# Ledger of designs, part 155: peptides against a protein of PDB entry 9GMZ

Target 1, 343 residues: chain A of PDB entry 9GMZ
Amino acid sequence: TGFPLELLTRPATERLAYFENYTVAHPRLKEVYEILMRTIAEPAGASFIFVYGASGVGKTTLRLRVEQKLTELALPKLESDRARVPVVGIEAIAPESRYFNWKEYYTRALITLEEPLIDHKFDYGVRGISRDNFGKINVESKVVAPALRRALENALIHRHPDVFFVDEAQHFGKVASGYKLQDQLDCLKSLANMTGILHCLLGTYELLTFRNLSGQLSRRSVDIHFRRYCADSPEDVQAFKSVLLTFQQHLPLAETPNLVDHWEYFYERTLGCIGTLKDWLKRVLSDALDREATTITLKDLQKRALSVAQCQKMFKEIQEGERQLSETEADVQNLRSALGLGA

## One batch from the design tools (peptide; made by RFdiffusion4, then SolubleMPNN)

Design b2_p18_4_s3 (from b2_p18_4, 8 letters changed)
Fold by OpenDDE base, seed 5:
Structure b2_p18_4_s3 (fold): chain B 343 residues (1-343), chain A 18 residues (1-18)
Amino acid sequence: as target 1 above (343 residues)
Amino acid sequence: SEEKKLRELAEEFSKPLP
């Protein structure tokens, strides 16, 4: 099954939007999606989910598809409970300063949680938080972070989402000292405990540093590793080729490009990260549509590829994350063996 | 089968994101 052929007669904007909104189902995404959906449905006393993996592996796509599914599943209940929001998802912003901006975080969370389409208006009891004529939340500059936190706690309790997503959550760790990182985790833990809302933090392998700093979070967290495809695994290579085959069928061009024959070049410049692959193909598709091209060539791919230097940097970050995980797995096995528990 | 589940997921992911 390929793209709808009718797209070939549609504007370039619609053709690009089709590809942007298209998600390839692939083994690693399926695995993580199923684990995440199950964990959200049955947290088993967990307060946190950590989803970590390489930059460009597809974590944002995973989040958006889970948010969509949770919303769909909640629709029948939302008819009877108009105050409920099924899911809330935000992206953490890298602080401009040495300190994480909690005021900005709480403001963005409140704005996202309290979209205009919610019929049941909640009074936050906080001066300087209002709704405009369109129902959008406005937060006055005078509102301090502790007041915004109380407003968010009350909103989360009232709206009772099944999960609160924070994408790019490694940005909580961009603090000048390990002590400040612990304080951030304790703050998030307190928010989860006070509201009873499950938090899902998605990010790079830098999230592993957060997990290791709080032994208390480790007891109430579920870890999900979103792995890339590895070229040393024949199964992973076949899955990666299958993703390329699917993408070439879903590029809305008059002639189907041959991506699969160039799989090694695609692997070299994506490191087995499907999000990086999709973003690359999106850029190349945009260029092809702008020039009214019938297909994509290797030259078109080369023009929009990540540089070798970028790939080397990304690969070093991946290797460090994968190493840290392998050491942790070995430590668990050693601990189990030392306890007389079978490996 | 895993293949069947992957097809079912592909059908679900064929829906546009909101």
Scores: peptide ipSAE 0.383, ipTM 0.911, DockQ to the pose 0.161
Fold by OpenDDE base, seed 2:
Structure b2_p18_4_s3 (fold): chain B 343 residues (1-343), chain A 18 residues (1-18)
Amino acid sequence: as target 1 above (343 residues)
Amino acid sequence: SEEKKLRELAEEFSKPLP
């Protein structure tokens, strides 16, 4: 089914909001969604889930849809356990300095975990953490990172989410000169172990560096590769065309644009990344709505496309990530062969 | 079928994100 036709009589802001909130169900998103939901339900002693893939593949969309589902599934239990939060999701911020800001991370995590609408207010046991008249958490500047960590540990234990999501988690890899990335991983591992809360780190292929640094993390982690669509696979090309067809039907315009006939151009400028595709179409839709246009043209698409130079840069980053994964798979096969286990 | 499961997921994703 396409968009609700009543949207054509609605303001441009409402039409744009419809498209922004719309999620295309596509094979790769379905696969990683099912694996992630199953792993959260049955972590089998895992403390971490790593979800890695190209920038713009749709990791944030995956997170938000899983958060929505976990919240919906928890609603019946929340009636009996008013202290529980079903899921916590934050985005890691790129440090302005050469080191990751743990104080900011813990503060943002606490603010996100402690929704004003939670009836059961928790005492953090830390001076300088308070609630305003609306129940929103306020953290005084004097509160140090170790105290914020203890507050977060206590809050996570008390609220007991099924998973703690960290989007853009490659930013943990930004360490000052002389500090080891291992120390950042040990901090995260300690937080997961102390709280008993499953952590899901979503990010670019830079997360593969986290996998390689600790053989102990590999024993307690589940890896999920969110792949892009590849033009050399007929099945992937068909899935990508089907996504274009679905977006075509869900653009709230008077005349349905023909996106599918331009699939090669869409692939060239998105590298098979559906998030990049959605963001492109969102920009083009916004422009069309501002002009009160009845449809989207190829010229409208070209105006908002990524440059060839941007696509070439993104493609090199993707190829390096895909190469690192293929080497890891080969290392596993070599290990199996060396152990006398068949390939 | 995989197609049926994709349709079921599409219906679930038809709900706006909060």
Scores: peptide ipSAE 0.370, ipTM 0.906, DockQ to the pose 0.162
Fold by OpenDDE base, seed 1:
Structure b2_p18_4_s3 (fold): chain B 343 residues (1-343), chain A 18 residues (1-18)
Amino acid sequence: as target 1 above (343 residues)
Amino acid sequence: SEEKKLRELAEEFSKPLP
């Protein structure tokens, strides 16, 4: 089934919003979604989940869909426990300085966790944190990072989310010269341990640096690789074509464009990353709606495509990440072989 | 079976994000 045909009579803003809110179910997303949902339900003593993959693979979409599902599943319990938040998700900000801004991180986490819809007034025990008349958290500029951390710890304990999501988590790796990445990881470990809340860090392959720094995290973390589609796999090519077909059916245009016939060009400019594909199609759809066009042409696609230079840069970053994972897998196989566990 | 599960997930993902 395609888009609702009634959208063709609706404003361009509603047509664009439909496509923006639409999520294609595809094999890689399904796999990671199922693993993540299962791991959240049964963490088996894990304190961390690492979800890593290429930029634009769809990690944010995965997070948002898991947050939606966890919220839906928690609704019956929230009627009895009005203090509980089922899930909290934030995006880590790239620091303007070479230092990760923990104060900003804690502030954003508190604001997100304490959405106005929560009837229970919680006293954070920290001067300079208040709620306005609308229930919105206000943090005074004078509040220091250690005080915000304590407030967040108390809030997480009180609200008891099943998981705390941090998107773009590779930004924790941005430390000043002379500081250790280990200190950032120890700070996160301490937060998870003090609160008893499962943390899920989503990020690029740069997140592997965090994973490798702590052999002790291996016992308390679950790793999830969100893979792109690879052109050397017939199954992956077929899945990618099926995604194009689905997007083709869900573009709210009078004439259905034939995206599938251009699958190689779409692959060339997305590297098999469905998030990159969706964002490209959003830009092209916006342009088409602004022109009151009935369809999308190859020329329209070309105008909004990533440049070859951008794709080459992204591909090098992907290859380096995939190489690091392949080396880790080979090391595991070598370890198994050395232990006399047959290949 | 996998195609059916993918269809079920597609139906779930047809809901707008809040």
Scores: peptide ipSAE 0.394, ipTM 0.912, DockQ to the pose 0.165
Fold by OpenDDE base, seed 3:
Structure b2_p18_4_s3 (fold): chain B 343 residues (1-343), chain A 18 residues (1-18)
Amino acid sequence: as target 1 above (343 residues)
Amino acid sequence: SEEKKLRELAEEFSKPLP
């Protein structure tokens, strides 16, 4: 099934919004989605989930779809428990300074957790945190990071989400000179322990450094590798072509473009990352809608493609991450073999 | 089949993101 044909008579903004909100179900997303949903339902004493993979693999889409599903599943319970929030999701911001801004993180987490529409208002017990007349959280500039942390801890305990998502979590690795990445992890671990809330950190392969630095986190974490599609795998190539076919059917244009015939070019400029592919197609669709075009062409695609230099940089980052994981897997197999445990 | 499960997930993902 393609896009709703009625969209062809709708404004460009609505046509673009349809494509933005559309998610292609594909094998890697399905696998990671099922593992993540199962792990959230049955954390088995885990305090952390690490979801790592290439930039543009689709981690944010995964998060949003899990948040949607958790919210839908919680609806019957939310009718009886008006204080509960089923899920919290934030994106970690790259600090303007070289250092992660905990005050901003706590403020954003509080604002996201305390939706204006929640009937049950909570008193944080922290001076300088208030709600406006619309129920929006206001944090005065004088409120310090330790007070915001206590407010967030209390709010997380009171709202009791099934999971707290942090997207772009590699930004926690941006530490001041003289600070250790371990101190940031210990801070997050303390927050998870104090609240009893499962934390899911989504990010690039830079999250692997978090796993390696804290042997204590590794014992209380579940790792999920969100892999890209690889051109050396016939199965992965077929899955990637199937994604192109699905996107082709869901571009709200009068004439269906032929994307599949250009699969090698799409692969070259996305490295098998479906998020990168979607973002590229979104840009091209926006340009086509602005021109009232009936379809998209190869020239339209080329105009919005990532440069070869950008792809080469992204590919080096992917290769380094995949190498680190492969070495770790080999080390585990070697350890098992040395212990007399079968592979 | 894996294809059937993927189709079922596609139906779930047919809902707009909020």
Scores: peptide ipSAE 0.382, ipTM 0.909, DockQ to the pose 0.168

Design b2_p18_4_s4 (from b2_p18_4, 8 letters changed)
Fold by OpenDDE base, seed 2:
Structure b2_p18_4_s4 (fold): chain B 343 residues (1-343), chain A 18 residues (1-18)
Amino acid sequence: as target 1 above (343 residues)
Amino acid sequence: SEMERLRELAEEFSKPLP
């Protein structure tokens, strides 16, 4: 089924919003979604989930769809437990300094956890944390990071989310020394252990460096690789073409554009990353709507494509990440062989 | 089948994100 035809009579803003909110179900997203949902339901003593993959593969879309599903599943229980929040999701900010801003992290987590619509007001036990008349949390400047941590620990225990999501989590790794990176990891591990809340870190392949620094996290973490589509796999090429077919049916234009015939060009400029593809099509759709165009042309696509230089840079970053994963798999195999376990 | 599960997921994803 394509887009609702009624959208053709609606304002450009509504037509664009439809496409922005539309999610293509595709094999890699489905696989990671099912693994993630299962792991959240049955963590089996895990304290962390690491979801890693290329920039623009669709990790944020995965998070948002899991958050939506967890919220829907929790609705019947929320009627009886008004204190519960089903899920918390934040985006990690890149540090402006060589130090991660834990005060900001804890503040953002508290603000996200304590939506105004939660009837059950919680006392954080920390002076300088209040709610305004709209129920929003206000954190006074005098509140220090250790106090905010205690407030977050108490809030997470009280609200008991099924998972705490941190998007762009590679930003935790952007510290000046390996020692400081270990301290950050130990801080997150301590927060997860003290609250009993499962943490899911989503990010680029830079998360592998963060994961590898703590041999103790490996015992209490689940790893999920969100792979891109590869042009050397016929199945992946077919899946990518199917995504293009679905997108062309869901572009709210009077004439359906033929995206599938240009699949190689789309692959060249997205590297098999569906988020990158969606963002590209969104830009092109916006331009088409601004011109009151009936369709999208190859020329319109070319105008908003990533440059070859950008694609080459992104591809090098992907290849390095895929290489690191391949080495880790080889290390596991070597360990098995050394233990006398068959391949 | 895997295709049926993909269709079910497509139906779930047809809902707008809030």
Scores: peptide ipSAE 0.337, ipTM 0.896, DockQ to the pose 0.160
Fold by OpenDDE base, seed 1:
Structure b2_p18_4_s4 (fold): chain B 343 residues (1-343), chain A 18 residues (1-18)
Amino acid sequence: as target 1 above (343 residues)
Amino acid sequence: SEMERLRELAEEFSKPLP
């Protein structure tokens, strides 16, 4: 079924919002979604989940859909336990300096954890953390990072989320030295251990560098690779074409554009990343709605496409990430072979 | 089937994000 036809009589803002909020179910998203949901339900002693993949593959969409599902599943329990938060999700900010801003991280985590209209006043035991009349947390500038950490630990213990999501987690790795990177991993590990809360870090392939620095995290982490669609796989090409078909049916335009006929051009400019594809189509839809256009043309697509230079850069970053993973898989196979475990 | 599971997920994802 396509978009609701009644949207054609609605304002452009509502039509655009429909498309923005629409998520295409596709094989790679389904696979990662199911693995992630299962791992959250049965962490088997894991303290961390790492979800890595190309920029624009759809990691944020995955997070948001998992957050939605976990919230829905928790609703019956929230009636009895009004202090509980089912899930917490934050985005890590790129450091402005060679140092990660832990104070900002803890502040954002606390704010996000307490945004639920939870009637239960929790005292964080930290001077300079208060709630306003609307229940929103206010953190005074004088509150230091160690105090904010203790407040977050107490809040996580009290609210007991099933998982703590950190999106753009590669930003933890953007520090001046390898030693500081290990200290940051140890800091996160300590937070997970002290709270007993499962942490899920989502990021680009740069997250692998962060992941590989802690051999000890290997025993307490689950790795999930969110792959792009590859043009050398017939199955992946068919899945990508199916995504295009679904998007063309859910563009709230009077005339359904034929996106599938241009699948190679879409692949060239998205590298098989569905998030990049959706963002591209969103920009083109916005332009079409502004012009009161009945459909989208190839010329409209070309105006909002990523440049060839941008695609080349993005592809190089993807290839490097995929290479690192392939080497790791080969190392595992070599280890198995060396152990006399047949291939 | 895998297709049925994908359809079920599509129905779930048809719900707007909060």
Scores: peptide ipSAE 0.349, ipTM 0.899, DockQ to the pose 0.178
Fold by OpenDDE base, seed 4:
Structure b2_p18_4_s4 (fold): chain B 343 residues (1-343), chain A 18 residues (1-18)
Amino acid sequence: as target 1 above (343 residues)
Amino acid sequence: SEMERLRELAEEFSKPLP
């Protein structure tokens, strides 16, 4: 099992695209994927799914693979319902100001829902929203956030996606006061309730702050922890080494590099995050292809590695998130014990 | 061996998501 050998005669752009599009079905990704797909199929009255984990663990890859699968499964229904979009996914942007830009969020969501290739055009009933000659949505600067919200609500109802994905959703929490964060959560709840569309928020461990702020949200949410691989677990180390072995087989180079021999260095510079690993290997592959190299070396890896200082910072952020989850689990156990519920 | 087990796992990880 490996890359198609024919790629060795193809342009560097095609080789790089192959690796970029390649997904390793590693245990943590497969587990979270199965849970997420099941939850989307049977939300059981949930309005929200929270997927949290370390930066670079692979949340964006998870989202894209779920979007692909939901689209594939919806194809037979889309032939009969030309208005339907099976899934919508956006990335939340860090606000430039102290306040989350709801206008920008609604605009991006509308643009994503109304791709030019959608056959059935929808009228939002909002002045200052139009389509250009290519069918792309244009939102005038004068359109206010409440009008954009109504347009998005109408679009979500009309397109009826099985799920609305928001990647990097921790950016909703980047407000200076707990009061403002509650208002943002209430806005999201209202959007989900008004549309009847399941929302999936993917983010870092900062997303846990959303779970803690609203007991009502907690009753209507499913939580999914996307864990990294831990070096203190022999099973996780074995999985991580196997991921390296899989990647080395799928690097479209004439000579297969031995990544497994450097597993400790890869772990040191990725913290067990497979997305970080893939991005690193992509950069190194790009450099190798630009030089028409037959393989990659340790020197090539070192050139594109995260610095030790970056890894130390990322590790502290991960440890704090993992600690908060561990404390929450302990609190649940303590509560159950205090209620006389057996362990 | 460890390497045989890693190869078996890598073959499994090379399969598409279901």
Scores: peptide ipSAE 0.479, ipTM 0.944, DockQ to the pose 0.897
Fold by OpenDDE base, seed 3:
Structure b2_p18_4_s4 (fold): chain B 343 residues (1-343), chain A 18 residues (1-18)
Amino acid sequence: as target 1 above (343 residues)
Amino acid sequence: SEMERLRELAEEFSKPLP
């Protein structure tokens, strides 16, 4: 089943929006989705979930689909508890300064948690935090980070989400000169402990540094590796080709492009990352719609492909992350063998 | 089958993201 054919008569904006909102179900996404949903339902005393993987593997798509599902599952309870928010998700921003901006983080979290449409309004008890006439939170510039933290703690306790998502969480690693990454982790740990809210940090392999630095967080964390597809695995190659087949059926164009025949080129320029693939196809689709083209050609694909230099950089970052994980797995296996527990 | 489970997930993911 492909895209709704009615889209061919719709504006380019609607056709593009359809593709943007479309998610291909693929084996790695399914696996991580099921693990994440199960872990959120039964955290077993965990305070953190770390979801790490290559840039463009699809972590944001995973988050959004989990947020959607958690919201759907919570609907019956939300009718009785108007104060509850089922899930909160934010993206950590890269600081303009060399340092993570906690004030901005807390402000964004509060704004996201306290949507204008929530009937039950909460008083933060913090001077300089107010709601406008539309119910939107306004934070005055004079409000300091410790006060915003207390407001967020109170809001999280009151709204009681099943999970707090932080996407691009590697940005917490941007610490000041003389500050330790450990201090950032201790701040996050304290927030999770004070609120009783499960935190899910999604990010690149730089999140592995967080895992290694906090032996105390490791005992209260669940790790989820969102793997890319590997060309050395016949199963992964088949899954990647299947994703291409699905995308070609869901491009709202008059003529279905043949993407599958170019699978090696798609793999070369995405490194097996489905998010990177989707973003590439989105750019190419946008160009095709602007030209009122009937299909996408190889030349159209080449025009919007990542450069070889970009792919080489991304691949080095992936190889380093995969190496660190493989070393950790080997160390665990060696420890188990040394303990007589077997493989 | 694993394929059936992928189809079920595909149906769930057929819903637009909010």
Scores: peptide ipSAE 0.330, ipTM 0.894, DockQ to the pose 0.169

